Peptides against a protein of PDB entry 6RGO. Designs and how they scored, part 63

Target 1, 392 residues: chain A of PDB entry 6RGO
Amino acid sequence: MALKLLGFNQDATCFSVISSNKGVTIYNCDPFGKCFELEKSTSNDEELDFLVEMLFSTSLIAVVDKTIGASKRKKLKIVNTKRKATICELTFPHEIMDVIMNRKIICVVLKSDQIFVYDISCMKLLRTIDVRGEKLKSTSKFRNSEAVGDIGVRVSLSTDNNSILCYSSYSKSDKENAPLNDIVVFDALKCIQINVLPAVHQSNIVCIACSPDGMLMATASEKGTIIRVFKTIDTENDEPILVNEFRRGSRPSRISEMKFNHDNTLLACVGESDTIHIFALPVTTTEADANEDDTLQQSSHSLSSSINGLQYISKGLANRFGKIIVSKIPTQSQQRHVAYIKIPENAKYRIGFPKDTTNTIHICGEDGNYLVYSIPRNEVGPCTLVKSNTFD

## One batch from the design tools (peptide)

Design b1_p20_2_s3 (made by RFdiffusion4, then SolubleMPNN; from b1_p20_2, 6 letters changed)
Fold by OpenDDE base, seed 2:
Structure b1_p20_2_s3 (fold): chain B 392 residues (1-392), chain A 20 residues (1-20)
Amino acid sequence: as target 1 above (392 residues)
Amino acid sequence: SEELEKEAEELLEKLEKLAE
């Protein structure tokens, strides 16, 4: 049967899939099993397409039926999974492209490059963000975005209550084909723009991940060769702080998803390649817990020296034109993965980090595999398979 | 978390009452 992965929830306790025969199924990760099913409303042999965003492991889900007709693609349903009932329905002027949530906020991304920010507690609209802005309204005929269905506004939301929203935006270039290569950091609760990271890639951003606490953001472009990690809120001399630059590979390959673990020590990425890559982030030693184990200090010193090397490079390339050329971290200082998982070629996988185990990653595939891997701590190498389950 | 499940139930009940 054709499976389509919808992904993990915020804490990787559940994942959702579309089964061509059944509709939407949500699985619990531990204990592994089916916890919810949304049956397909129609007997048509149409390829099922849904957006499903689950509020952690709760009975609250947001659902968009993208299968049947242009009208349903504009409808967000809030569903109580225990009652199997739609409790709220919102209709949008344009097709829904993405839905993200946390305990406070729902963000709805439209094909119009608009982000609607809602208070989840009352479904009140807090803000409409128009990513195209006023100037682009005149000349943007709808790009026949039918042909390039994959370039749009990307969003990520912190899973905490701070509700830091990161989204891709169009660079202020007067070119009709401005790339989506800026990032805006937005406080979704206060409805305030916190930061703007200009030109973080040379091409459109196709993947973004916010850390659970909203303090870090990872970005990847259409090339998917380089992943950049920035601080979201903190700036140095009004300039964005590049924390890391990771090299996924030398060959172009689309990254479909990135995730931070819950302590911001790891970043995983998955996409069209046969490999999930896991990168180590520098542990920001807060000065307080400097007392105990001496053995971890040696590895931190090598990482801190690389960060200090990054700070030295930032000062020199303040080009006269206010383009923060994110200092091309010399190709020599580009960090590689610390761990990897081999996945089947052409299988789409999704990733999630469980909260309670910082060195564990959950993955699921359109091949019907749910896999739990242990991430090596001190060695660069393959992850170890700990648990496997199958789903249909 | 039982707390988060309860919070989601309270959210769902509030949204149900707003839809009536």
Scores: peptide ipSAE 0.388, ipTM 0.897, DockQ to the pose 0.841
Fold by OpenDDE base, seed 4:
Structure b1_p20_2_s3 (fold): chain B 392 residues (1-392), chain A 20 residues (1-20)
Amino acid sequence: as target 1 above (392 residues)
Amino acid sequence: SEELEKEAEELLEKLEKLAE
């Protein structure tokens, strides 16, 4: 059967898939098994396409049927999985491209580059963010609808109650083809813009991840060679704080998904490559518990593995207009992965970090594999397979 | 968690009553 992965929920306790013959299936990770199934409404051999977003492991899901016609692609259903009933239906002016949620907020991304922000408790619209309308104040030309390939507004939402929304926006460049290379940080509860990170990449941003607490954000461009990690809220002299710059590889390869672990110590990325990469983040010591005197000299052996990778002297074309956040991080200090997982070529995988085990990663593939890996703490190397299950 | 499931049930019941 052809499987299409929808992804893990916020805490990686469940994942959702589309099966060509069954419709949408949600699996529980531990104990492994089916927890919900949404049957195919049509007898036709049409390619099934759905969006499914879960509220963690609960009975509340948001569903968009993208299979049949332009009308269904504009409908968001809130479903009670225990009752198998649609509780609420919202209709949008344009096709739904993405849906994300936490305990407080639902965000709906449209093909129009609009983001609709809802209070989940009453489905009240809090804000409509018009990313194109903000661009149109700077540039008159709509992207022709035909050339809107896989490049649209990307979003990520913190899984906590702070509800920090990060989204890609169009650069203020006077160029007709302004890239989606700015990031806006938005308080989804208060409906306030907190920060703007201009020109974080040279090309369109295709992947964003927000940390669970909303304090960090990871970004990747169409090139997928460099991942940048920023602080979301904090600024230094009104400039964005770049925390890390990671090198995934030298060859261009699309990154489809990135995730932080629960304690912000790890960032994983997956995409078109045969490798899931896991990067270590510096532990931000919150100064809070500095009162107790215990002089344990934890020798922070900074494993500065100075891998003398080729000096691609990116001549900083400091082109006059955009303050490209020139990474103050020298290209030589670009950190590599600390761990990796090899995956089958041409298999799409999704990733999730469980809350309770910071050194464990969940992955699932369109090959029907659900895999749990242990991440090495003190050594650079492959992850160890701990558990495997199959699904259809 | 049981708390999250209860919160989701309360949210769903509240949304049901708003749709009637």
Scores: peptide ipSAE 0.412, ipTM 0.903, DockQ to the pose 0.851
Fold by OpenDDE base, seed 3:
Structure b1_p20_2_s3 (fold): chain B 392 residues (1-392), chain A 20 residues (1-20)
Amino acid sequence: as target 1 above (392 residues)
Amino acid sequence: SEELEKEAEELLEKLEKLAE
């Protein structure tokens, strides 16, 4: 049967799939099994497409029926999985492209490049972010809305209560063809823009991940060769906003998903390539815990030497040409993966990090495999398969 | 987590009461 992956929930305790014959199925990871099914409402042989966002392992899900020809592509449903009932229905002016949530916030991304931010507790609209309208205020030329191909606004939300929203925005370049290569950092609770990172890539951003705590974000462009990791907040101490650059590969390949683990020590990426890459992040020691464990100092020295290659372009030049956040890091200082998983060619996979085991990764494939891997700690190499299950 | 499920149940009950 043709499976389409919807992905893991925030803590990788569940994952969602579309089956052409059944509709949406949610699986529990441990113990492995079906926990919810949403039957298809139509008997037609139409290719089923859905968005499903689950609030952790709870009975609350957001559902969008994206099936072709359906007027439902503009409707968000909040569903109680225990009751199998729609509790709330919202209708939008444009097709829904993405839905993300945490314990406080739901964000709805439209094909119009609008982001609607809701308080989940009452479904009250807190903010409408108009990514195109912000551009139109800066650039007089209407881009025809019809040429929204595969390039749209990308979003990621912190899984914590701080509700840090990162989204891609259009560069202020006077060129008609301004890329979606800026990042905006937004406090979704306070409805305040925290930061703007201009020109973080040369081409459109196609993937964003926010850390669980909202302190870090990762970005990848259409090329998918370089992943950049940034701090979301400007620290007063003149610390670089760009904390790391990773090389996924030399060949262009689309990255479809990135995720941080729960302690911000690992970043995983998956996409069109035969390889899931896992990168080690520098541990941001908060100054408070630096006193006790002398033994971890040896591993940090090798990572710090690569960061010193970030030539601080002196403050004097930055003031005249705008914040040049992306210094040309020499290609030699780009870190590679510390671990990898080989996946079947042409199989789409999704990734998740469980909360309780920071060195474990969950993956699921459109091939019907759910796999748990252990990540090596002390060596660069393949991950070890720990558990496997199949689904249909 | 039992706490997260309870919070989601309380959210769902609030949303049900707002839709009535």
Scores: peptide ipSAE 0.400, ipTM 0.899, DockQ to the pose 0.847
Fold by OpenDDE base, seed 1:
Structure b1_p20_2_s3 (fold): chain B 392 residues (1-392), chain A 20 residues (1-20)
Amino acid sequence: as target 1 above (392 residues)
Amino acid sequence: SEELEKEAEELLEKLEKLAE
């Protein structure tokens, strides 16, 4: 059967899939099993397409039916899964491209590059962000939207109550073809722009991840070779703070999803490659607990030349993009461990980090596999499979 | 968590009352 993955919820306790025969199915991860099913509204052999965003493991979901006709693609439904009832329906002027939520906020991304921010408690519109409108003040030409293929506004929302929204925006370059390579950091509750990170990549941003606490953001371009991690709120001399730069690979490959774990110690990425990559983030020890005299024995073991290739601190980026203040993390000595999972080349996978186990990752595939892996912390290497289940 | 489920139920009940 053709499966299409929708992804994990915020805490990786559930994941959603589209089955060509059944419709939308939500699975619980532990105990593993179906927790909700949304049947097809039509007997047509049409390819099913849905957006489903679940509020953690709760009975509240947001659903968009993208299968049939332009009218349904513009409708967001809030559904009570216990009652199997639509509680609220919102209609948008344009096709819905993405939906994200937390306990406070729903964000709806439209094909028009608009972001609608709602208070979930009353479905009141707090803000419409027009990502194009800031650009249109300079160039009146409606670019024929035909050639805007798979490149649109990308968003990520913190899972906490602070509701930090990160979104891609167009660079203020007078060039008609300005890339979506800026990031805006937005307080979704207060409806205030907090920060702007200009030109974080040379090409369009295709993937963004916000940390659960909203303090970190990861970005990847259409090249998918370099992942950058920034502070969201904090600035140094009014300039963005680059915390990490990771190399996924030497070959271009699209990254479809990135996730932080709940303690901000790991960043995972998945995409079109045969490999899920997991990067270790340096723990920014706040200066307070520096009193434990733990004798870091310099085990000078010659870890082979292969690791040196991953730490491309490109000294050269400072000159071209303004002073990206690479905070010299003084802990140059902490070898950033990289873990990986091999996946089938032709299967799309999604990733999630459970809250209770910071060294565990959940993955699911369009091949019908749900897999739980343990992440090695002390060495560079493969993750260990801990649990496996199948779904149809 | 049970707290999150209860909060989601309260949110759903509020939204139901706004749709009537």
Scores: peptide ipSAE 0.411, ipTM 0.901, DockQ to the pose 0.846

Design b1_p20_2_s4 (made by RFdiffusion4, then SolubleMPNN; from b1_p20_2, 8 letters changed)
Fold by OpenDDE base, seed 2:
Structure b1_p20_2_s4 (fold): chain B 392 residues (1-392), chain A 20 residues (1-20)
Amino acid sequence: as target 1 above (392 residues)
Amino acid sequence: MEELLEEAEKLLEKLEKLAE
């Protein structure tokens, strides 16, 4: 059967799939099993397409029927899965491209490059963000983005209550073909822009991940060779702080999803390649727990010394090309993965990090595999398969 | 976990009352 993955919820306790024969199914990860099913409303042999965003392991889901020919691609449904009932329906002027939520906020991304920010508690519109801005309103005929299929505004939302929204924006270049290579950091609760990271990649950003706490953001371009990690809120001399630059590979390959683990120590990425990559982030030692165990200090010092070397080289090359303030981490200092998972070629996978186990990753495939891997701590190598389940 | 379920149930109840 053709499966389409919708992904994991915020805490990787559930994942959602589209089955061509059944409709939307939500699986619980532990214990593994079906927890919800949304039946196919149409008897047509049309390829089902849905957006489903689940509020953690709760009975609250947001659903968009994106099936071709369905007049529903502009409708967001809030569904109670326990009651199998639509509670609220919102209709948008344009097709819904993405939906993200946390306990406070729902963000709806439209094909018009607009982000609608709602208070989930009352479905009140807090903000409409127009990512194209005022200047592009005049001449942008709707790019028949039908042909350039998958370049649109990307969003990620912190899973905490701070509700930090990161989104891709068009560079201020007067070129009709400005890339989506800026990032805006937005407080979705206060409806204020916190930060702007200009030109974080040379090409369009196709993947963004916000950390659970909203303090970090990972970005990847359509090339998918380099992943950049930034601080979201903090700046140094009004400049964006690049925390890490990771090299996924030398060959171009699209990254479809990235996620941080719950303690911001790991970043995973998946996409069109045969490999899920897991990268280690520097542990920010908060000064507080410096007291007790002397023995673990030796391993952390080796990583910190490599970071301090990054600051000095940035000054010289800044002058000639417009202020891509992203200190080009020298290609030699680009970190590789610390762990990996091999996946079948051409199988789409999704990733999730559970809260309770910082060194565990959940993955699911359109091949019908749900897999739990252990991430190695002290060595660079393959992850170890801990649990496997199949779904249909 | 329980607190989040209760929060979500309270959210659902609020949303149901807005649809009436």
Scores: peptide ipSAE 0.380, ipTM 0.883, DockQ to the pose 0.770
Fold by OpenDDE base, seed 4:
Structure b1_p20_2_s4 (fold): chain B 392 residues (1-392), chain A 20 residues (1-20)
Amino acid sequence: as target 1 above (392 residues)
Amino acid sequence: MEELLEEAEKLLEKLEKLAE
């Protein structure tokens, strides 16, 4: 059967799939099994397309039927899965491209590059963000929607109550074809813009991940060779803080999904490549436990390797290209993965990090595999398969 | 986990009452 993956929920306790014969199925990860099915509304052999966003492991889901006609693609249904009932229906002016939620808000992304932010408790519209309208103060023609296939506004939301929304925006360049290479950080509860990260990549951003606490964000461009990690809120001299720059590979390959683990120690990425990459983040030691006196004088041989990083300040070319966050990280010092998982070629996979096990990753494939891997802590190498299940 | 389920059930009940 043709399977299409919708992905894991926020804590990787469930994942959603489209089955061509059945419609939408939600699986529980542990114990493994079906927890909900939404039957297809039509007997036709039409290719099923849905958006499903689940509120953790609860009976609250948001559903968009994208299978049939322009009208259904504009409707968001809030469904109680225990009652199998639609409790709310919202209609939008344009096709829904993405839906994301936490315990406080729902964000709906439209094909018009608009983001509708709702209070989940009453389905009240808090804000409409017009990512194009901020650009349309510049004379930029509507990108003819036909030729620009897969490039739209990307969003990610913190899973906590802070509700930090990160979204891609158009660069302020006077070029008719300005890329979606800026990031806006937005407090979705207060409806306030917190930060703007200009030109984080040279090309359109195709993937964004926000950390669960909203303190970090990861970005990848169409090239998918470099992943950048930034602080979301904190700035240094009104400039964005680049925390890490990771090299996924030398060959271009689309990244479809990235996720942080729950303690911000790991970042995973998946896409069109045969490899899921897992990167280690520097642990921000919160200075809290500094009080215990244990005097172990382990001789800090300060190998002050004076990396005289040649600041090739090419002074001249900096003026004409808007301040690309020139990675202060030399291309040679780009960190590689600390762990990896090999996946079948041409199989689409989705990733999730469970809350209770920081060194475990859940993955599921359009090949019908649900797999749990252990991530090595002290060594660079392959992840170890711990559990496997199949679904149809 | 239980608190989140209870929160979601209370959210669903509020949304159901708004649809009536």
Scores: peptide ipSAE 0.380, ipTM 0.885, DockQ to the pose 0.775
Fold by OpenDDE base, seed 5:
Structure b1_p20_2_s4 (fold): chain B 392 residues (1-392), chain A 20 residues (1-20)
Amino acid sequence: as target 1 above (392 residues)
Amino acid sequence: MEELLEEAEKLLEKLEKLAE
């Protein structure tokens, strides 16, 4: 049967899939099993496509029928899975491209490069962000939607109540073909722009991940060779802080998903390659725990690889044309993965980090495999398979 | 987890009352 993966929820307690014969199915991860099924409304052999966003393991889901020829591509449904009832329906002027939520807000991304921000508690529209309209205010030329191809606005939302929204925006270049290579950081509750990270890649951004707390953001371009991690809110001399630059590979490969674990110590990425990569982040010691006196002299030779903080000499070579280019980390300071998982070639996989086990990763494939891996702590190497289940 | 389920159930009940 043809399966299509929709992904994990925010805490990797559930995942959703499309089955060609059944429609949308939600699985619980532990104990493993079906927890919800949405029956196919059409008898046609049309390739089913859906967006499904879950509110953690709750009975609240957002659903969009994306099936080709369906008039429903502009309609968001809020569904109670326990009652099997639609509670709310919203209709948009354009096709819905993405839906993200947390406990406080829903963001709806349209094919028009608009982001609609809603208060989930009353489904009131808080803000419409017009990424194209902001570009038009800066650059007088409309890009026809047809010339953008498969490149749309990308979004990620913090899973906490702070509701930090990161989205891709068009660079302020006078070029007709300005890439979607800026990032805007937005407080979705207050409806205020917090930060702008200009030209974080040379090409369009195709993948963004926000950390659960909203303090970090990972970005990847169409090339998918380099992943950059930035602070979202903090700046140094009014410039964006680049925390890490990771090398996924030497060959171009599209990254489809990235996720932080719940303590911001790991970043995973998956895409068109035969490998899920897991990168280690520097542990930001929050200043708070400095007071407990526990003298345990365990001489763990932390290989403090002295990452000499190469001060980013932002030699902003203001080339004569005002191109802010994020200073590239020297290739020698590009970190590799600390762990990996091999997956079948051309298999689409999705990733999730469970909240309670920071060294565990959940993965699921369109091959019908749900797999739990342990991440090695003290060595660079393969992850160990802990649990496997199959689904249909 | 229970607190989140209760919050979501209260949220769903509010949204149902807004749809009536």
Scores: peptide ipSAE 0.267, ipTM 0.846, DockQ to the pose 0.778
Fold by OpenDDE base, seed 1:
Structure b1_p20_2_s4 (fold): chain B 392 residues (1-392), chain A 20 residues (1-20)
Amino acid sequence: as target 1 above (392 residues)
Amino acid sequence: MEELLEEAEKLLEKLEKLAE
């Protein structure tokens, strides 16, 4: 059967799948099994397309039917899975491209490059962010960008109550073809822009991940060769703080998804390549609890690669147009993966980190495999398969 | 986990009352 993956929920306790014959199915990870099924509204042999965003392991889901007709593609349904009932329906002026939520906020991304931010508790619109409108103040021409394919506004939301929203924005360059290579950090609750990271890549950003706590974000461009990790809120001398630069590979390959684990110690990425890559983040030792004396001199040669202070040599090549080019970290300081999983080249995979096991990753494939892997911490190498299940 | 389920159930009940 043709399967299409919708992804894991926020805590990787469930994942959603489109089956060509059945409609939308939600699987529980443990115990493994079907927990919800949304039947097809139509008997047509049309290719099913849906967006499904679930609020953790709860009975609350947001659903968009993208299968048939422009009218359904503009409708967001809030569904109680336990009652199998639509609670709320919202209609948008444009096709829905993405939906993301946490306990406080729903964000709806439209094909118009608008982000609608809702208070989930009352479905009240808090803000409409017009990602194009900030650009249109300079250039009146509606580019009929008919042919701007798979490049749209990307979003990620923190899973905590702080509700930090990261989204891609158009660079303020007077060029009619400004790339989506800026990041805006937004407080979705207060509806305040917190930070702007200009030109974080040279090409359009195609993937963003926010950490669960909203303190970190990862970005990847269309090239997918370099992943950058930034602080979201904190700045140094009004400049963005680059925490890490990871090399996924030397060959261009699209990254479809990135996720942090729940303690911000790992970043995983998946995409069109035969490999899921897992990167280690430096543990920011908050200096606080240095008190307990325990003298265990285990001379683990922690390869503390002392990332000696990235002196931003602000070589003041103030190019006349104030473009803060994120200085290329020297290619020698680019960290590689610490772990990997090999996957079939012809199957799309999605990733999730469970909350209770910081060294475990859940993956699922359009090949019908749900797999649980253990991540090695002491060595660079393959992840170990711990559990496998199949779905249809 | 239980607190989240209760919060989501209360959220669903609020949303249901807005649809009436």
Scores: peptide ipSAE 0.224, ipTM 0.829, DockQ to the pose 0.764

